# Designs tried in a protein design run: peptides against a protein of PDB entry 3EFO. Part 52

Target 1, 262 residues: chain A of PDB entry 3EFO
Amino acid sequence: SQLADLYKSCETDALINFFAKSAFKAVLHQPLKVIREILVNQTAHMLACYRKNCASPSAASQLILPDSMKVLPVYMNCLLKNCVLLSRPEISTDERAYQRQLVMTMGVADSQLFFYPQLLPIHTLDVKSTMLPAAVRCSESRLSEEGIFLLANGLHMFLWLGVSSPPELIQGIFNVPSFAHINTDMTLLPEVGNPYSQQLRMIMGIIQQKRPYSMKLTIVKQREQPEMVFRQFLVEDKGLYGGSSYVDFLCCVHKEICQLLN

## One batch from the design tools (peptide)

Design b1_p23_2_s3 (made by RFdiffusion4, then SolubleMPNN; from b1_p23_2, 14 letters changed)
Fold by OpenDDE base, seed 1:
Structure b1_p23_2_s3 (fold): chain B 262 residues (1-262), chain A 23 residues (1-23)
Amino acid sequence: as target 1 above (262 residues)
Amino acid sequence: SLAAAEREALKQEVDELLAELSK
């Protein structure tokens, strides 16, 4: 059907951008709770419509999603957990207003990065390669105590260091002998000058490239207090202030879809 | 922004979760 073709051709990133701008506009005249409910309902209705009108008769009890929409629930959950729609104590009113304004002007690529950050395993860097590390899932489950990760969402940049991160990498990045010697108050990496440091700086530069705003760098040590802020950007996980994991969100959406189809 | 392999893995995971929820 033409409807099936439409769903198959839909770009998830574009949908997220649309929903984000719609929701963020609604913040001006509707309660946050209502806006969140609307987003969930819209998601459920859209997917229910596909199931009802586009899916094959086979596996009638199973929710079937177009390939492009399989990641939509994950990204939608990220939107729902954004500080504009889900207020957090650590985020000021001004910051929320600022982020709202920013998103209202973001293109599809910018908004997608904003809602789902890129998380890069820096400890796996090949200093002889010009290729960027492959971005991994934004979840605590992908972190390792032995690892070093760079996270960026277009506005913020974090360098996360595991408690057991390799001393040679610590020396290479910070020019200090151990994890304990790293100063987390720094907002800039030192220019150590070795190949690893240079490669990391290059990667950071590439990430910053073509982004409209300069990202502030925050250095985070595992198990220190600032790590809690970092973990809020692991958008697939359950949030500290009412945000659900993507799994929990899927359960919620599935339940609502079933209600619509029954 | 996810690597292609990671994105595909995520999509498969979503499919599996939805299948489980449908039981």
Scores: peptide ipSAE 0.587, ipTM 0.942, DockQ to the pose 0.468; fails the geometry check
Fold by OpenDDE base, seed 3:
Structure b1_p23_2_s3 (fold): chain B 262 residues (1-262), chain A 23 residues (1-23)
Amino acid sequence: as target 1 above (262 residues)
Amino acid sequence: SLAAAEREALKQEVDELLAELSK
C-alpha cells in the first residue's frame, strides 16, 4: 500500500529532526509537560497507525515495527530528555535558549548527533589503523573502569577516563604518570607527540571537521563531580531529572499503542 | 550516532523488548 511504502521509506533521523524543531518551536507557547505529552502521543499514534494499517491483524500487544522505525522510540526518548524539553537545574535559561536556537537550524545529520552522541572507545584505538573507532551505545553499561571514552554531540566533546584506565595510555595522552595526576581543568590535550596521542588528536580533528560548531573539550574523571554532567549525555540511561531510560520509555509507548488499538 | 553493527543490535534489542512486552 501507499502507506506501507511511506513507512518503509521513512527516515527516522528526519522524523526526529522534524519533531525536535516542532517541539522546540512550541516551547515558546506551551508548557513543557504538554509538549512532552504531545511527542509521546505522536510517537504512539505513528506506530499504532503502522500496526493497524500495514501489519497483519493481531493483538495490539504484538507490536512489530518496520525496520526503519525500530530506533525511533530510542531517539524520541533522547529528544524528550533534552534540556530544552526537560529542564535541569545545572543548565541555565540562557543555555537552554541557546540550544533551542541551535537545533532550529540543524540539519538531519546535526540533530541526529546532537540527540544521540557518538561514544568512542578510545582505549581500543589502533594506532596503525586509519579507521575511527566504532561508536558504541550511549549507556553506562558500555563504559568500563579500565576504559577511556570520547563523547561528542556536535556541541560538546568529553574525554571520559575510567579510574583504572591504563597508565600507559594516560602517559600517552597527558604525559603524566597516573590517573590522579590528570588535570581536568585543561580544555586542550597536550602535544605529547607519540603515535597514540597523534591518533587521538586526529580522531578529534575528524569529528570536529564534520561539525559546524567548535566543540569545547571537557576532561572527565570517573567518580569525580563533573562526571555527573557527562552521564547526562548517556542518553539511553535513566536521567537524574525525570528522564526515563529508553526501555522505560518503550514500555510507556507500548502501553499507549495498545490503548489506541483496543 | 552508532556504528552499523551497534545500530542493528539496538534494533534487535527493541524487537526483543517488544516481544517481551507482548507476553
Scores: peptide ipSAE 0.563, ipTM 0.935, DockQ to the pose 0.594; fails the geometry check
Fold by OpenDDE base, seed 5:
Structure b1_p23_2_s3 (fold): chain B 262 residues (1-262), chain A 23 residues (1-23)
Amino acid sequence: as target 1 above (262 residues)
Amino acid sequence: SLAAAEREALKQEVDELLAELSK
């Protein structure tokens, strides 16, 4: 059927872009609570409609998703956790307004990167390879105290260092003898000139390419105060300001879908 | 943004979670 084909062929990234712009436009006319409820309901109805009208007959409790939509709940949760849609006093009105305006002008690729950042394990870099490290899931579970990670969402760039990150890499990147000597106030990496430093700079350059905004670099040490800000970009995890993990969100969506199908 | 392998792993995890929730 045409409807079934639509669900199977839909682009999740485009849907997220649409939902984001729709929600952010609605912020001007509706309470945030209502907007969040609408997004959850829209997600549930979309998936329920597919299950009810397009999927093969099965138990109502069995949620069947087309391959392209399997990540939709994850990305939708990322959208719901955005500061624009959160009613927390810790988030300034200016920040909300700024983020809202940015997203309203973003294309599909930009918004996708914005809501689900790239997290790269740069401690695994092979200096003999010109390939970018494979991006991993944005969760604390993928971090390592012995690792160094680069995170980028199109607006911000973070270099996260584990407390036990290799001294040789610290020396290679920062030209200092140890983790303790790293100055986190700097926004630029020194040009040390060794192959590892050069490769890291190249990677950062590649990430910056074709992006409409210049990403400011923030150096983050594990267990220091700035890490709290960094952790907010680990979008699969529970947020500091009331955002749920994607697992919790799935539970919520599943409950609503079941109610719709019963 | 995820590597292809990571994206597939995420999809599988979502399927598994949904299956568990359906019990």
Scores: peptide ipSAE 0.536, ipTM 0.930, DockQ to the pose 0.464; fails the geometry check
Fold by OpenDDE base, seed 4:
Structure b1_p23_2_s3 (fold): chain B 262 residues (1-262), chain A 23 residues (1-23)
Amino acid sequence: as target 1 above (262 residues)
Amino acid sequence: SLAAAEREALKQEVDELLAELSK
């Protein structure tokens, strides 16, 4: 059907951009609680509508999403967990205002990266390869104590180091002998000059090239207090300030869909 | 953002989760 084709042709990234801008505009005149509820309801209604009007009768017992919308709940959860929509006193008004204004001007590509960061396993870099490491899912489950990860969302860049990250890589990046010697107050990587350092810098440059804002680098050590800030960008996980994991959110949406269909 | 393979894996997990919830 034409409707089915429309749903299949929908780009999740564009939808998230639309929902984000709509919600962030609404923040000025509606309570955050209401806005969050509207977003959840819109998600549920959209998926329920598809199920009702586009799904085959043989699959009536299961909620089936078109391919393009399968990640929509995940990204919607990311939007809901953004500081602009979180009603927490720990988040300053200025920070909310700042991010709100930024998102209002973002294109689809920018907003997509903003709400779902790029997380790169830097410890897997092959200095002989020109290929960038594949971005992994933004979850603590994808981190390792032996790993080094670069996270970027268009505004911030984090270099996360596991407590057992390889000393040779630490030396290659920071020119220090061990994890304990890394200075997390640095906002720039030193010019060490070895192939690994150069490649990392190249990757950082590539990430920065297509972004309208200069991303500040934050170095984060595992198990140190500042890591809590970094973990907020692991958007698939449960948030520090009451945000749900994508799994929990999906369960919530599913429940609402069932209520709509029954 | 996610690499293509990771995105597909996520889609599969979503499908599986929804299937389980629908039981």
Scores: peptide ipSAE 0.540, ipTM 0.930, DockQ to the pose 0.482

Design b1_p23_2_s4 (made by RFdiffusion4, then SolubleMPNN; from b1_p23_2, 9 letters changed)
Fold by OpenDDE base, seed 2:
Structure b1_p23_2_s4 (fold): chain B 262 residues (1-262), chain A 23 residues (1-23)
Amino acid sequence: as target 1 above (262 residues)
Amino acid sequence: MLEEEERERLEEEVDKLLEELSK
């Protein structure tokens, strides 16, 4: 059907870009609560329409998403959890304004990365490989105390180190003997010159490519205070300042879809 | 129990979707 074709032609990244810009524009003249409700309703409505009109007959209790929009709830949850749409005193007005303006000018690719960061397991790097490591889900559950992870969202870059990260990797990256010796105040990695360090720098360079802004590097040690900032970028988890985990959000959307179909 | 089962199913679907996204 024409409608099915329409859904197939829809790209989630384009949709989220549109919704983000629309919502961020609306922030100037509508209450945040209303904006959030609209976004949730629109998401549920779109998915309900697909389920009703395009999907093969199945149990109403099943969540069926078009291939092109399978990750729409993920992005929508990220959007809803963005500081621009949160009314929390802990978030400065300047920060909200800054991010709002940034997103308003972002293309589809930029907004995609912005809302759902890349999280790369650096500790699994093969120095002989030219391929980037496979990204993991942006959740604390995917982190390891023995691991080192690089997170990037187009604006910020974080190097997260587990408390039990391998000393040899620490030596390779920072040229220090242990986790305790890592200086988290540095904003640049030292040029150690070994293959591992070179590869990491290469990866960072690749990630920085085609980004309009130079990403500031923040080194984060697990269980230190700055880790709280890092955790805000684990967008699938429950937010510190509100917002649901992805799973919880998906459940909410599913319930709303069921209500619409009922 | 039914709600928990539904949640588990959804989690599985999410995992699959996110794996695809990560590619």
Scores: peptide ipSAE 0.021, ipTM 0.590, DockQ to the pose 0.081; fails the geometry check
Fold by OpenDDE base, seed 4:
Structure b1_p23_2_s4 (fold): chain B 262 residues (1-262), chain A 23 residues (1-23)
Amino acid sequence: as target 1 above (262 residues)
Amino acid sequence: MLEEEERERLEEEVDKLLEELSK
């Protein structure tokens, strides 16, 4: 149907950009709680409409999403968990204002990356390949103590190292013998010159390419204090300062959809 | 509520989509 085609043609990234800017504009004159509720309701209504008008009959327990919007709940949850929409004393007013202004000026591509970061398993790099490793879901469950991960959201870049990261990779990246010797105060990777180091630098360069802001690199060791900051960018997890995990959010949306369809 | 099996299927689909988006 024409309607089904319309849903299939929808761009989730464009929708998120729209919702983000709309919500961030609304924070100036509406309570945050109301804004969050509206976003959830709008999401549910959109998906319910698709379910009702485009999807084949199915059990109520099934969540059917159009292909183009399958990731919409993921991004929406990220938006809802953004500091701009959270009223937490732990988050400074300046930080909220700053991020609000940033997003208000972001294009579709920038906002997409901002709300859902790229999390790349660097430990799986093939030095002979020009292909970027496939990003993993932004969740602690996707990390490994043996792994090294690069996270980027267009504004920040983190290099996360598991406590059991391969010494050879540590040596290759940092030119130090072990995890314990890594200096997390550095904001630049050393020029080691080996193929792995060069490949990592290339990847970082690619990620930085076409981004309006220069991303500062933060090196994070697992189980150290700065990891808490890093974990806030694992947007599918439950937030430290509030906000649901993606799974919990999805359940919430599903319930609301069911209510709308009944 | 979303059944566990359905949730898992959806998560797998989302995972694939996210991987594709990263390219």
Scores: peptide ipSAE 0.022, ipTM 0.588, DockQ to the pose 0.055
Fold by OpenDDE base, seed 3:
Structure b1_p23_2_s4 (fold): chain B 262 residues (1-262), chain A 23 residues (1-23)
Amino acid sequence: as target 1 above (262 residues)
Amino acid sequence: MLEEEERERLEEEVDKLLEELSK
């Protein structure tokens, strides 16, 4: 059917880019609450329509998504949790305005990374390999107190250190003896010169090379106050200021779909 | 290529979540 073809032709990345730009444009003349409601409804209606008209017969209670849009909810949740649509005390009006303008000009690839950051387990680096470590899901559950993680969203870069991160890695990265000695006011890593430090710097360079904007590095220690800012980028988690976890959002969407189909 | 691979990994994990929620 024409509708089925439409769903097959829709790429999630393009859709989220479209929804983001539409929503961010609407911010100028509509309340945020209304915009968020519209986005949720549009998502539910789109997926309900697919379920009704395109999906194979299945249990009515099952969440059936088209392959092309199967990950739309996770990105939609990220969009809904963005500071432009969900204001947070730690984000100034100017910063929100800036991010809004940036997204309005972002391509599909940039917006994808912006809404769902790349989170890399740096503590697992193989200095003998040219391969980047595999990214993990943006959730606290994927962090480790013994780990070091690099997060990047195209605009910001964070180096998160667990309270029990290996002293040898701390020494290798910062040239200090322990976690307590790390200066979080630093925006640049020291040139220590060991293989691990060089590998990390290379990775950071690779990440930066693919982005149009220079990402400022923020060093974050676990359990320190600035970690709260970092956690806002763990987009799959429940937000501190009204944002849903991905799982909760998906459940919400599922319920909405069921209501539309019943 | 790297970005696409990352997306694919995410999709796989999301699929697992979807399966769980669909039961």
Scores: peptide ipSAE 0.023, ipTM 0.562, DockQ to the pose 0.681
Fold by OpenDDE base, seed 5:
Parts: sequence; C-alpha cells; structure tokens
Structure b1_p23_2_s4 (fold): chain B 262 residues (1-262), chain A 23 residues (1-23)
Amino acid sequence: as target 1 above (262 residues)
Amino acid sequence: MLEEEERERLEEEVDKLLEELSK
C-alpha cells in the first residue's frame, strides 16, 4: 500500500532532526512538560498508525515497528533526555541556550550523531584493516573493564579506558607501561609511531573529517571522576537527572501504542 | 510491558540498525 511505502521511506535521522528543531523552537513559548508529552504522543501515534494500517494482524502484546523507524524510539528518548528539554536546577540557562542553538543549526547527519554518539571498540582494532570497527550501543553494558572505547558525538570525543585495559595497547597508544601512568590531562594522543597508534589516529581523523566542528579529545579512565561526564553520553542508560533508559522508554511507548489501539 | 523474548529480538534488531547508521 501507499501508506506502507511511505513508512518504509521514512528516515529516522530526518524525523529526529525535525522533532528536535520543532521542540527546541517550542521551548520559547510552551512548558517543557507539554513539549515532552507532545513528543511522546507523536511517536506513539505514528507507530500506532503503522501497526493499524500496515502491519498484519497480530497479538496486541507485540510491538511491531516499521523497519525504517525501528530506531526512532531510541533517538526520541535521547532527545527527551537532552538538557534543553529538562527543567533541572543543575543545568544552567546558558548551557540550555548553547545546546539549543547548536541543534537548531545542525543538519540531519549532525543531529543524528549528536543525539546518538558513535561508540567504537578500539581494543578490537585490526591494524591491517581499512575499515572502522563496528560500533556498539551506547550503554555501559557494552563496555568492558578490559576494553578501550572511542566515543564521538560530533562535538566531543572521548577515549575511555577500562581499569584492566591490556598493557600492550596502553603501550601502543600512550607509550607508557601501565594504566596508572596514563596522563588524562592530555588532549592529544602522542605520536608513538607503531601500527596500532597510526591506525587509531587514522580512525580519529576519519571521524573528525566528517564533522563541521573540531572535537576535543578527552581521555577517561574508568572509575575516575571524569568518567561521570563520559557516562552522560551513554544515552541508552538511565540519565544522571533521572531520565529513562531506552528499555524503560520502549516499554512506555509500547503501552501507549496499545492504549491507542484499544 | 514487552515480553522478554520480544524485547530481546527487538534489541538485536536495533543493534544491527544502529551499527549500520554509525557507518
């Protein structure tokens, strides 16, 4: 059907860009609570419409999403958890204004990356491969104490190191003998010159070239104070200010869809 | 609430999609 084709043609990245800009415009004249409710309702209505008109008859308990919008709830949750849409005293007006202006000027690709960062397992790098490692979901559950991960959202870049990161990789990247010797005040990786170091630098370069802004590199050690900032970019997890995890949000959306279809 | 099996399937699918989008 034409409707089914329409849903198949919908791109999540375009939708999230639209919703983000619409919401961020609305904050100037509408209460934040209302804006959040509208976003959730729009998401649920869109998905409910698909289920009603495009999906084959199924049990009401099943969540059926169009292929093109299966990740929409993930991005929508990220949007809802953005500081611009949160009324927390811990968040300054200046910070809200800053992020609002940034997003209002972002293209589709930029906003997608901004709301859902890339998280790359650097410890799995193949120095002989020209391909980027496969990204993992932005959740603490995907990290490992033995791993090294690179996170980028178009504005910030983090290199996260597990407490049990392989000494060989630490030596390869930082030219120091152990985790304890890594200087987290560094904003640039040393030019060690080995294949692993070169490959990592190449990857970082590729990521940077795709973005309009220069990303500052922050080196983060697991269980140190700066890790708290890093964890805020693990957008599928529960937020610092009580924002829902993706799983919780998905359940919420599912319930709302069921209510709409009853 | 989503059934556990459905949740797991969806998570796997989302993993694949997000991987593709991250390229």
Scores: peptide ipSAE 0.020, ipTM 0.573, DockQ to the pose 0.056; fails the geometry check

## One batch from the design tools (peptide)

Design b1_p24_1 (made by RFdiffusion4)
Fold by OpenDDE base, seed 1:
Structure b1_p24_1 (fold): chain B 262 residues (1-262), chain A 24 residues (1-24)
Amino acid sequence: as target 1 above (262 residues)
Amino acid sequence: AEEHLEELEEAVDEALEELAEENE
């Protein structure tokens, strides 16, 4: 059907860019609560229309997403949890204003990365490979106390270290003997010169080269206070200030779809 | 319902992996 073709032609990254800019423009004229409600409603309506007009008959309890929009709820939840739409006490008005302005000028690729960060398990790096490691979902459940992860969202870069990170990797990256010796005040990795260090630096360079803004590096140790900032970028998890997990959001959307179709 | 959710999660995983590759 023509409608089915339309849905197939839609790309989630373009949609989220559109929704983000629309919402961030509306912030100047509408209450945040209203904007969030509109976004949820739009998501539900879009998916309800697909189910009604394009999907095969299924049980009412089943959520059916078009292939082109499978990740739409993920990104929409990220948008809803953004500090521009969900104010947090730790975020200044200036920071919110800054982020709003940035997003208003972002292209599709930039906004995609901004709302859903890239999280890379660098503890599994193959020093002989020229490819980036496969990204994992942005959730604490994907982290490991024995792992080291690099997170980037186009504006910030984090190097997260588990409390049980391999000493050999710590030595390779920081040239220190243990986790306890890592200085988290540094914003640059030392040039240790071994293959692992070089590979990591190369990866960081590749990520940076694709982005218009210079990303500041923050080194984060698990269970230290700064980790709380890092966890805010694990966008699929439940937020500290009223943001839903992806799963909870998906359930919410599903319920609303069911209501629309009844 | 739980099985359906698992299937959906797998599909989302695949989609996100594809997106990650595009960002490389």
Scores: peptide ipSAE 0.038, ipTM 0.647, DockQ to the pose 0.048; fails the geometry check
Fold by OpenDDE base, seed 5:
Structure b1_p24_1 (fold): chain B 262 residues (1-262), chain A 24 residues (1-24)
Amino acid sequence: as target 1 above (262 residues)
Amino acid sequence: AEEHLEELEEAVDEALEELAEENE
């Protein structure tokens, strides 16, 4: 997808891998607050340096990002919102330990996908095309009640269905007449045998390819209780456990940069 | 590009290591 290609072309993927591993290692001997502050400061300093030394003269209020670092704030916010770096009682120690261990062993490509999932609008599929649909940004604002979306982060796969998903697509994927008839306890899609079903299965296979872990499929209906779990993977939104939205984080970083340049 | 990345990584590692030493 165009979005995926954009992220792959950036040096940010290597940086985020490094920052993640460094931060997760530091968790063992440093307070979480200190680690978070370091990450924010590093982000601001890197971007401030670029603005000062590489960018054309501009107003101090204007955010200027190099092409190679345009997505750095996005990924850094995702890292900061990871459960390993959050000090919330709602997150179990076991979950923190598990995710920490996973990331510590991830390569650049794996960590990139882990921190910023791929979100695909499945309802836009052309059954005559073998190409993946263009990914959308990981935000609730990009979802549609009339849409069906596939999300994958290398560990989990979700098929999200809007409450007004097209009945013909529901029939094509699940072989049931309506949204209400979809069984969300299923972890595998039925082999319906029509072109749409086959293409979706193919896409899922492509996404699973070259991933070190088998992704379990979770079917999620909009407005049902399990959707809350799915929303945690919409990483640009405000986190359930106190993490900032991307927009809020970007504003914060921008202010910090301005302060450094004054 | 790669050289710049390495420099940044080294700087971050150094900062984190220094903090670790101070807390010992």
Scores: peptide ipSAE 0.018, ipTM 0.458, DockQ to the pose 0.025
Fold by OpenDDE base, seed 4:
Structure b1_p24_1 (fold): chain B 262 residues (1-262), chain A 24 residues (1-24)
Amino acid sequence: as target 1 above (262 residues)
Amino acid sequence: AEEHLEELEEAVDEALEELAEENE
């Protein structure tokens, strides 16, 4: 019971912060491959321990995660897919160094958002509501060609527009007649002054106020070149540079857990 | 932070359910 209580009290956001900082410290002394392996093994070990000591008897093949750590794998995958740990030649040394430094100074709340961005369906906004729309999973599968999405990770903010996004919303946000007329070079939304525009700006403001860094806004049109940059923040998908999808990673972790328990 | 975590937890429920079904 005491062990179960310990697991229940565990905060995934604190764990990912710890793992991130530990891994990023280790980068200076250990090969990246080794670091990645350690992270996977630690994740599997923690979850296996829970399964063994806290979970009710069940099928050995069934993945059982404590409620407090059910999202640990997704965060861990995000960490593993970070440019600091991937070390792909396409990523500059300066960028890796910069991100490493940033994460090393991040608090729990900052690292949580950094590794798993908030993706909001802006096209579903209720102008009469003060509540933020429910975030969706950071995957291309959750995007819609008819939708408009805001992504924020504490450092960057993206406004993604589907090719078939509603003209009325485009007009409301950008004061232009169509998708084709949107200028993606702009870094600020125009002050159109209608309720929808105001609500969007408020949401952006709320997101910004909770973060220590000023997030630059990037407007992204679906199927244009800058979308490739945006897609890198869809952390549950397969990475452009060899990172696994969340599903694939979860399967990997599950296999490791089974090996530990058998 | 807690709100974001809750949203994430809700978002991944589907994946966990699918995995559970595959393992049954």
Scores: peptide ipSAE 0.032, ipTM 0.622, DockQ to the pose 0.475
Fold by OpenDDE base, seed 2:
Structure b1_p24_1 (fold): chain B 262 residues (1-262), chain A 24 residues (1-24)
Amino acid sequence: as target 1 above (262 residues)
Amino acid sequence: AEEHLEELEEAVDEALEELAEENE
């Protein structure tokens, strides 16, 4: 059907950009709660419409997403959890205002990265490869106490270190003997000059490439206080201040869809 | 950007699988 073709051609990243800008504009005139409800409803309606009009007959209990829109709920949840739409006490009014303005000017590629960060397991780096390591899902479940991860969203960059991260890597990156010796106040990695350090710097450079803003690096040690800030960027997890996990959100959307189709 | 999308799609597939298991 023509409608099916439309859904196939739909770009989720463009949609999320649109929804984000629309929502962030609405923040000036509408209560946050209302905006969030609208976004959820719109998501459910779009997906319900697809199922009703485009999907093959299937069990009503099954969540069916078009291929082009499979990631829509993911992004939508990220949008809903953004500090502009979900106020957090740790985020200042100025910061919210700043982020709102930034998103209002973001292109599709920038907004995609902004709402769903890249999380890279740099402890798995092949120093001989020019390829970036495969990103992992933005969830604590994908972290390892023995791992080192780089997170970037176009505005911020975090280097997260597990408490049991390999001393060899720590030395390679920071030129210090152990995890305890890492200075988290540093905003720049030292130029150690070994292949691993060079590779990491290269990766950081690639990530920074084509981004309009210079990402400040924050070094985060697991179980230290600043890790709480880092965890806010693990967008698939349950938020501390009312944000749903992706799974919970997906279940919510599914229920809404079922209600619309009954 | 395209690589990021592909990765995200894979992640979503995993999530959908988990959801399907929970719904069974």
Scores: peptide ipSAE 0.036, ipTM 0.613, DockQ to the pose 0.550; fails the geometry check

